# Designs tried in a protein design run: peptides against a protein of PDB entry 6IDX. Part 313

Target 1, 380 residues: chain A of PDB entry 6IDX
Amino acid sequence: KELAKLSADVTFATEFINMDGIIVLTRLVESGTKLLSHYSEMLAFTLTAFLELMDHGIVSWDMVSITFIKQIAGYVSQPMVDVSILQRSLAILESMVLNSQSLYQKIAEEITVGQLISHLQVSNQEIQTYAIALINALFLKAPEDKRQDMANAFAQKHLRSIILNHVIRGNRPIKTEMAHQLYVLQVLTFNLLEERMMTKMDPNDQAQRDIIFELRRIAFDAESDPSNAPGSGTEKRKAMYTKDYKMLGFTNHINPAMDFTQTPPGMLALDNMLYLAKVHQDTYIRIVLENSSREDKHECPFGRSAIELTKMLCEILQVGELPNEGRNDYHPMFFTHDRAFEELFGICIQLLNKTWKEMRATAEDFNKVMQVVREQITRA

## One batch from the design tools (peptide; made by RFdiffusion4, then SolubleMPNN)

Design b2_p28_2_s1 (from b2_p28_2, 18 letters changed)
Fold by OpenDDE base, seed 5:
Structure b2_p28_2_s1 (fold): chain B 380 residues (1-380), chain A 28 residues (1-28)
Amino acid sequence: as target 1 above (380 residues)
Amino acid sequence: MEEERREREKEALEAFIKRHKEMRKKFA
């Protein structure tokens, strides 16, 4: 106990480390010796002292043995561990992951997302916080090629729903530390959209053009009897599609693919539009047809609006930016939907369409509408 | 650009680690 307290002092830490004190503490953990009276209390203080000493940065985290890592991981995987030991073990693993890429690799092999999720299903918010912190550390330190797999694994394990039900909807106020970890998890998850946000549409890619055509089909042909196949003339078809793309509110009515060549938001805007059209088809059709049937200069250009809104949402959510240590603001919606970004887009595009009508906006007012919508989104 | 990104990543990680050290002072 006194060692744990004194370990916070840099002078004491320096002297204790010079006496190989950390090595002694690590060996105590590695031995797993339960024969001592008050073993759990002693171990909790040992882990505290170890962590405080390591936090001075005098000793490299790479000094820890694989046996030590396995013991700490063992405390996290055991169902009947003392809460104080579990909390410190999670914190040590997090610190290992953050401070060393080599330790990250070893820990990622020893710990499953499922094991960490089990620690979210408890009433102890400190345990929940350190479990999410370790998830965030693993996510942050994961190689880029593995980040998507981790995100998919989190989705498959219902991490979102567990956090929603056991943390956000818990009977306890969310502490600042937990709020920060939820923010970090949100940022790291939304950063997976960066690739799509920075992907330019290839106007020559037929598969991508077929998505734009599907948007047109859903909007205009879903109510049309398939018997009215527009006549066989390629030019008449092109002219008809150009009209439809104008009604959809694309900037380039001839080749809407060109509207998705700007990055950001690139293909991410098309993904959002397609999601809206497929998952919220009635909402999509309503928005498109309501604006396409207007003969007044007050039509809201859906295609342009969707692109600029996607860009705006990326800016608001800071897609591609690293989590800030000073922030603790998270969106509860992130935990209510598996496709939270697309659902947010679906809400915001309706808000935009409403705001456009309320303002009696024209195409000249576009930027002003977007600014009002930005203010509405950022205040919500 | 890549170097600047790596520097920002390093700074963000250092700041993150620092916050977590402060959080852990509650163990003492």
Scores: peptide ipSAE 0.264, ipTM 0.832, DockQ to the pose 0.630
Fold by OpenDDE base, seed 4:
Structure b2_p28_2_s1 (fold): chain B 380 residues (1-380), chain A 28 residues (1-28)
Amino acid sequence: as target 1 above (380 residues)
Amino acid sequence: MEEERREREKEALEAFIKRHKEMRKKFA
């Protein structure tokens, strides 16, 4: 106990480390000797002292043995561990993951996000916080090829639902540190959109062009009686499609693919449009048709608006930016849906369309409408 | 540009680690 307290002092820590004190503590953990009276209390103080000593940055985390890692991971994976030991073990694993890529690799083999989910289903907010902190650390340190797998694990309704039900909707006020961990998790989740945000459409990619064509089909052909198959003339079809793409509000109504060559938001805007068209088809059709039938120059260009809104949402959510250590603002709505960004887009595009009508906007007012919408989104 | 990104990533990680150290002072 006194050692754990004194280990917070840098002068004591330096002297203790010079006496190989950390090695003694690590060996105590590695031995797993449950034979001592008050083993759990002694172990909790040992883990505290170890972590405090390591936090001085005098000793490299890479000095830690695989046996020590397995022992700490064992305390996290075992169902009947003392809460004090569990909390410190989660904190040690998190610190190991953050401070060493080598330790990250070893820990990622020993523990799964599924095992950490069990620690979210408890009433102890400190355990929940350290479990999310470890998930966040694993996410931050994951190689790019594995980040999508972790994202998919978060997108799994299970982790999201558990966080929502056991953390956010818990009977206790959310502490600042938990709020920060939820913020970090959101930022890391939204950073997965960066790839799509920075992906330029290839105007020659037929698969991407087929998505744009599907947007047209959903808007204009879904209610058309199959009897009026537009006549076989290729030129009349091209001219018809150009008119349809103009009514969809694309800037380049001749070749809408060109509107998705700007990054940001690149292909992410097309993903949002397609999601809206498939999941919220009635809303999509309404927005498109209300504006396509206008001859008064007050039409809201859906295609242009969707692109610029996607870009704006990326800016507001700071997509591609690293988590800020000073922030603790998280959006509970992002835990309510697996496609939270696309759902937010669907809400915001309706807000944009409403604001456009209320302002009696024309194409010249576009930037002014976007500014008003930005202010509305950021105040909500 | 890539080097500047890596430096920002390093600074962000250092700041993150520092915050977590401050959080853990509650164990003492």
Scores: peptide ipSAE 0.264, ipTM 0.833, DockQ to the pose 0.643
Fold by OpenDDE base, seed 3:
Parts: structure tokens; sequence; C-alpha cells
Structure b2_p28_2_s1 (fold): chain B 380 residues (1-380), chain A 28 residues (1-28)
């Protein structure tokens, strides 16, 4: 206990480290020897002292043995471990992951996300916080090739549902540190959209063009028997499509694929439009047809609006940016749905369409509408 | 550009580590 308290002092830490004190502490953990009276209390103070000593940065985290890692991971994996030991063990693992890529690799082999999820299903918010912190550390330090797999494991309905039900909807106020960890998890998850945000549409890719055609089909052909597509020549079909793409509000009415060559938001905007069209078809059709039937120059250009809104949402959500250590703001909506970004887009595009009508906007007012919508989204 | 990104990633990680050290002070 006294050692743990004194270990916070840099002078004491330096002297204790020079006497191989950390090595002694690590060996105590490695031994796993439960022979001592008050073993749990002793171990908790040992782990505290170890963390405080290592936090001075005098000793490299790479000095830690595989046996030590396995013991600490064992404390996280055992359901009957003392809460104090569990908290410190989670914190040690987090620190190991953050400070050493070598330790990250070893820990990622020893600990499953499922084991960490169990620590979210508890009434102790501190345990929950350290469990999410370790998840975030693992996610942050994951190589790019594994980051999507980790995100898929984290994005499993189960983790989000558990966080929503046991953390966010808990009968207790969310502490600042938990709010930060939820923010970090949100940022790290939305950063997976960066690839799609930076993916340019290839106007020559037929599969990508077929998605745009599907948007047109859902909007205008949903009730049309495919038999009534008049067998009129390829030119009349192109002219019809040009009209339809104009009614959809694309900037390039001849080749809407060109609107998705700009990055950001690239293909992510098309993903959002397709999601809206498939999952919220009635909302999509309503927005498109309500604007397509106008002749008063007050048409909201859906295609252009959807692209610029996607870009705006990426900016607001800081897609591609690293988590900021000062921020604690998270969106509970992120945890309510697996496709939370696309659902947010669906809400915001309706807000945009409403705001456009209320302002009686024309194409010249586009930037003003977008500014008002930005203010509305950022205040919500 | 890539080097600048790596430097920003390093700085962000250092800031992140620092915050997490501060969080752990409650154990003392």
Amino acid sequence: as target 1 above (380 residues)
Amino acid sequence: MEEERREREKEALEAFIKRHKEMRKKFA
C-alpha cells in the first residue's frame, strides 16, 4: 500500500527502479502464488505500484515477460477475480497495448473481445470504462488489415447492444471518462468509413453505374411494369435517363457517376443514397418525387444534397481524424443501430428537405440551406 | 503527406497515452 502510493513520486520511482524494484513486482505477479494471507489486497497494491512506476516512462513496457502478460490476461478472463484486481489488470493491459506494438500482438492473442464484453455487463461503471478503454486501445493499435475485422467484431449487434443497455441506458449518470471512451469508440468506428469516403467512383465500372440506375429505378419505376419501358431506341432511353437524373437532382444529368468522383465523400454518398432507397424506400421516394414534380424552381436537388450532406456529416463526425484526448461528446444513436451513419444520413436528409421547403429555397440558396442544416445538426 | 500523417498519429497516440495515465491515478 505504501509502495503503491510512493510509486507516484518520480524521485521514489527512479530510486526504486534503480534497485530493480519493478523486476521484483513483476516476479510477484508471475509467480501466481496464492499462499499469502490477503493475497488479493497485496496483488492489487502490487499492480497499482507497477502501473505508477511504469507511468514514469523510465522503464520500457517491452521488459514485460510473456508470463506476466498471461497472468494479467488471466485476471481479466477469470469471472471471480476481485474488482480491484480486475480494474488494475484492464488498465495494465491497456497500457501495454498503447505503449508497445509487440505487447499489442501478444495481448491480442491472449484476450478475446468476448471476454471484454462480459465486463460491460456489470453494474460497476469503472470496470465498464476500463473494458471499453482496452477495446479502444486494441482498436487503435490494430494494423489496418485487422482494423475492419476488429470493427466487425465490435460492430456486432452484441457489443453495441450491451453498451447501449448496460452503459448508456444504465440508471446512473455517465461519468466524464466513460463519455470519453464512448467518444473514442465512436470515432474509431466511423473512421472505417474513410476508405469509402476516399473511394472515387469509376464512371466506367458497370456495377457502380448499376447502383445509380437502381436509385433511378426505385424512385421512378417502382410501380412501372418493366413491360412499359417503351422499346424506343437507345437514344430515347438515354434522354429519358437524363431527365430522370435531373429529377433526382444530380449535378451531372448525363453521367451522374461523375458526381461521385469527388473525394470526399466519394462512394460513401452513393452508399448512403442506396441505403436510404432500400431500407427507407417510402421516405426516399417521397423526397425524390416531391421535388421532381415541382416546376417553381424550388426543387431540392436530392443527388447534390445527399453528396454534400454526406460530406458535411463526415466533417461533423471527423471521419478520418484521430480521437481527441479532450473530447467527451458521443452520439447515443451510434449505439442504437448497426448502420448508424446511414440512419443519421436518413434523418439529416429529411431535415435538409424540410429546411429547403421552409426556406422556399432555390438552387442559388443551396449553400445557405446547407449552412442552416449544419447548425441544426450540430445543435441536436 | 504520409510522413505528416504518421507524425500526427504519433502525437495523437502520445496525447491519448497521457490521458489514460491520468485516468489511472485513481488507483494510488
Scores: peptide ipSAE 0.266, ipTM 0.831, DockQ to the pose 0.644
Fold by OpenDDE base, seed 2:
Structure b2_p28_2_s1 (fold): chain B 380 residues (1-380), chain A 28 residues (1-28)
Amino acid sequence: as target 1 above (380 residues)
Amino acid sequence: MEEERREREKEALEAFIKRHKEMRKKFA
């Protein structure tokens, strides 16, 4: 206990390390020996002292043995560990992951996100916080090839639902540190959108063109009797499609694929549009048809609006940016839906369409409408 | 660009490490 307290002092830490004190502490953990009365308390103080000593940065984290890592990982994976030991073990693992890529690799072999989920189901917010912190550390330190796997693990309905039900909807106020960890996790999740946000549409890719054609089909052909014979000549069809793409509000109504060649938001805008069209079909059709039937120059261009809104949402959510250590503003909505970004887009596109009408906007007012919508989204 | 990204990643990591050290001072 006294050692743990004194270990926070750099002078004491330096002297204790010079006396090989940290090696003694590591060996105590490595031994796993439960022979002492008050073992749990002694171990908790040992782990505290170890962490405080290591926090001075005098000793490299790479000095830690694989046996030590396995013991600490063991305290996290065992079902009946003292809360004090568990908390310190999570904090040590987090520190190891953050401070050393070599230790990250070793820890990632010993611990899965699935094992850490069990520590989210507890009533102790401190344990929950350290569990999420370790998940975030593992996510941050994951190589690019494994980031998608970590992402998929987060995108798993299970982790999201547990966070929602046991953390966010818990019977206690969310502390600042938990709010920060939730923010970090949210940002790391949104960074998965970066790939799509930075993917340019290839105007020559037929599969991507077929998605645009599907948007047209859903908007205009879904109510059309299948009896309209496919027999109109290819040129009349092209002219018809050009009209339809104009009604959809694409900037390039001759070749809508060109609207998705700019990044950001690239293909992410098309993904949002397709999601809206498939998952919220009635909303999509209503928005498109309401604007396509207008001859009064007050039509809201859906295609252009969807692209610019996607870009705006990426900016607001800071897609592709690293988490900021000072922020704690997480959005509970992102834990309620598996496709939370696309759902947010679906809400915001309706808000945009409403705001456009209320402002009696024309195409010249487009940027003003977008600014008003931005303010509405950021204040909500 | 990649080097700038790596530097930002390093700075962010250092900031996280620092914040987490501060969080742990509540154990003393």
Scores: peptide ipSAE 0.261, ipTM 0.831, DockQ to the pose 0.690

Design b2_p28_2_s2 (from b2_p28_2, 19 letters changed)
Fold by OpenDDE base, seed 3:
Structure b2_p28_2_s2 (fold): chain B 380 residues (1-380), chain A 28 residues (1-28)
Amino acid sequence: as target 1 above (380 residues)
Amino acid sequence: MEEERKRRQEEAVEAFIKRHKEMRKKSL
């Protein structure tokens, strides 16, 4: 206890480290010996002292043994561990992951996100905070190839739903540190959209062109028997599609694939449009047909609007930017749905369409409408 | 581009390490 308190002092820490004191603390943890009276309290103070000593940055985190890592990981994986030991063990693992790539690799082999989920299903917000902090550290330090796996583990309805139900919808106010960890997790999750945001459509890829054709089909052929596909010559069919793509509000109504060659938002805009068309089909059809029937130059160009809105949402959500250590602002709505970005797009595109109508906008007002919509989204 | 991304990641990690030290001092 006294050692743990004194270990916060840099002078004491320097002297104690010079006396190999940190090695003694690590060996106490490595021994796993439960034979001492007050073992749990002694271990909790040992872990506190170790962490305070390491926080001075005098000793490299790479000095820790595999046995030490396994003992600390063992305290996190065991269901009946003292809360005080668990909290410190989570904090130590987080620190190891952040400070050392070699320790990250070892810890990522010993601990799964699934094991950390159990520590979110508790009433103790401090344990929940350190559990999310460790998840965030693992996610932040993950190699690019493994980030998608971490993301898939988060996108597993289970982790998101547990955070929503046990943390966000908990009967307790969210503390600043928990709000920060939720922000970090949100940013790291949205950074997975960066790949799609930076993916250019290939206008020669037939599979990608078939997605645009599916958007046209859902908007205009939803009630048409596929037997009434006008068997009229390839030119009449191309002219028909050009009209349909103009009614969809694509900038390049001859070849809409060209509108998705700009990055950002690249293919992410097409993903959002397809999600809206499939999941919210009535809303999609309504938005498209309301504007396709207008001859008054007040048509909202859906395709162009969807692309620019996707880009705007990426800018607002800072997609591709690393989380900031000073920020604590998270949106609870991003934990309500597995495809929260696409759902946000679906809300915002309706807002855009409404705002366009209210402003009685024309194509010349496009940038003004987008600015008003940006202000509406950022104030909500 | 990759080197700059790596540098930004290292800077972000250092900032997180610092914040989390302060967090631990308040809660442990």
Scores: peptide ipSAE 0.397, ipTM 0.906, DockQ to the pose 0.802
Fold by OpenDDE base, seed 1:
Structure b2_p28_2_s2 (fold): chain B 380 residues (1-380), chain A 28 residues (1-28)
Amino acid sequence: as target 1 above (380 residues)
Amino acid sequence: MEEERKRRQEEAVEAFIKRHKEMRKKSL
């Protein structure tokens, strides 16, 4: 206990480190010896002293053994551990992950996000905070090839639903540190959209062109069986599609694929449009047909609007930017649905269509409508 | 571009290390 207090002093820490004091503390953890009276209390103070000493930055985190890592990981994976040991073990693992890429690799082999979910199902907000902090550290330090696997683990309905039900909808106010960890997790999750945001459509890719054709089919031929494969479209059929792509509000109504060659938002805009068309088909058809039936200059160009809205949402949500250590502004809505970005797009495209009608906008007012919609989204 | 991304990631990690050190001093 006194060692843990004194370890916060840099002069004491320097002398204690020079006496190999950290090595002694690590060996106590590595031994795993439960035979001592007050073992749990002694271990909690040992782990506190270790963290305080390492926080001076005098000793490299790479000095820790694999045996030490396994013991700390063991305290996090065991079902019956003292809360004091668990909290410090989570904090040590987070610190190891943040400070060393070598330690990240070793910890990522010993601990899964699935094991950390159990620590979110508790009533203790401090344990929940340290569990999310460790998830965030693992996510932030993950190499590009493993980020998608962590994404898939987060996209597992389970982690999102547990955070929503046990953290956000808990009977306790969200503390500043928890709000920060939720913000970080949100930003890291949205950064998974960066790949699609920066992916250009290939106008020669038939599979991508078939998605644009499916958008047309859902809007105008909703009763037609999809089994009618688009037979080799005669020139008359190509001319018909050009009219339909104009009614869909694409800028390039001859070749709509060209509208998705600009990055951002690239293919992410097409993903949002396809999601809206498949999941909210009635809303999609309504928006398209309400504007396609207008013979007045007040039609809202859906395709152009969807692309520019996707770009705007990426800017507002800072897609592709790293999380900021000063921010605590998380959006609870992003934890309510598995496809929260696409659902937000579906809400915002309806808001845009409404705002366009209310303003009695024309194509010349497009940028003014987008500015009003930006202000509405950022105030909500 | 990749080097600048790496630099920004290292700076972000350093800022998080600092913030979480301050968090631990309040809660442990």
Scores: peptide ipSAE 0.395, ipTM 0.906, DockQ to the pose 0.792
Fold by OpenDDE base, seed 2:
Structure b2_p28_2_s2 (fold): chain B 380 residues (1-380), chain A 28 residues (1-28)
Amino acid sequence: as target 1 above (380 residues)
Amino acid sequence: MEEERKRRQEEAVEAFIKRHKEMRKKSL
């Protein structure tokens, strides 16, 4: 206890480290010796002293043995560990992951995000915070090849649902540190959209062109009785599609694929449109048909609007930016839906369409509408 | 681009290490 308190002092820490004191502490943990009276309290103070000593940056985190890592990981993986030991063990693992790529590799072999989920299902917000902090550390330090696996582990309905139900909807106010960890997790997850945001459509890719055709089909053929004979010649079909792509509000109504060659938002805009069309079909059809039937120059160009809105949402959410250590602002909506970005897009495209009507906008007012919509989204 | 991304990641990690050190001092 006194050692843990004194370890916060840099002078004491320097002398204690010079006396191999930190090696003694690590060996105490490595031994796993449960034979002492008040072992849990002693271990909690040992782990505190170890953290305080290591926090001076005098000793490299790479000095720790694999046995030490396994013991600390063991305290996190065991179901009946003292809360004080668990909290310090989570903090040690986080510190190891952040400070050393070598330790990250070793810890990532010993602990999974799935094992950390149990520590989110507790009433102790400090334990929850340290568990999310460790998840975030593992996610942040993950190599590019494993980043998608970490992402998939987060995108699992289970982790999101647990965070929503046990953290966000918990019976306690969210503390600043928890809000920060939720923000970090949100940013790290939205950064997975960067690949799609930076993927240019290939106008020659038939599968990507078929998605654009599917958007047209859902908008215009879903209400049409199948009795319209497929027999119109290829040229009449091309001319019909050009009209339909104009009604969809694509800038390049001859070749809509060209509208998705700009990055950002690239293919991510097409993903959002397809999600809206499939998951919120009635909303999609309504938005398209309300604007496609207008001859008054007050039509809201859906295709162009969806692309620019996707880009705007990427800018607002800072897609591709690393999380900032000073920020604590998270979006609760991110935890309410599996596809929160696409759902946000679906809300915002309706807001855009409404705002366009209210402003009595024309194509010349497009940028003004987008600015008003940006202000509405950022104030909500 | 990759080197600059790596540099920004290292800076972000250092900032998190510092913040979490301050968090621990308040909670442990």
Scores: peptide ipSAE 0.397, ipTM 0.906, DockQ to the pose 0.803
Fold by OpenDDE base, seed 5:
Structure b2_p28_2_s2 (fold): chain B 380 residues (1-380), chain A 28 residues (1-28)
Amino acid sequence: as target 1 above (380 residues)
Amino acid sequence: MEEERKRRQEEAVEAFIKRHKEMRKKSL
């Protein structure tokens, strides 16, 4: 107990470290010796002292043995561990992951995100905070090859739903540190969109062109039985499709694929459009047909609007930027759905279409409408 | 580009280490 308090002092820490004091503390943890009266309290103070000593940065985290890591990971995986030990064990694992890539590799083999989810289902917000902090550390330190596996763990409805139900909708006010961890998790999750945001459409890729054709089909052929196999008349069809792509509000009516060659937002805009068309088909068809039937120059160009809105959302959400240590502004909405970005796009494209109508905008007012929509999104 | 990304990642990690050290002093 006194050691844990004194370990916060740099002078004491320096002297204690020079006496191999950290090695003694690590050996106490490694031994697992439950023989002492008040073992749990003693262990909690030992872990506090260890962490405070290591936080001085005098000793490298790489000095930690695999046996020590396994003991700490063991405290996190055991369901009946004292809350004080669990909290400190999560904090130590987080610190290990952040400070050392070698320790990250070892810890990522010993623990799974699935094991950490169990610590989110508790009423203790400090435990929840340190569990999310460790998840965030693992995500931040993950190599690109493993980020997809972490992404898949986030795409698993389970982590998101547990955070929503047990953290965000919990009976306790969200503390600043929890809000920060939720913000970090959100930013790291949205950074998975960076690849799609920076992917240029290949105008020669048939599969990508078929997606644009599917957008046209959903908008204009939704009542036509799929049995009308589009007959062999290639040129008359190209002219027909040029009209349809104009009605969809693409900038390049002849080759809409060219509108997706700009990065950002690249293919991410096409992903959003396809999601809207498939998941919110009635909303998509309504927006397209309401604007395609107008000859009054007050048509909202859906294709152009969807691309620029996707770009704007990427800018607002700082897609591709690392999380900031000073920020704590998380959006609860991003935990309500697995495809939260595409759902946000679907809300914002309706807002844009409404704002365009209210402003009686023309193509010349496009940038003004986008600015008004930006202000509306950033104030919500 | 990749080296700059690595440097920014290291700077972000250092900032998180510092913040979390301050957090632990309040909660542990």
Scores: peptide ipSAE 0.399, ipTM 0.907, DockQ to the pose 0.797

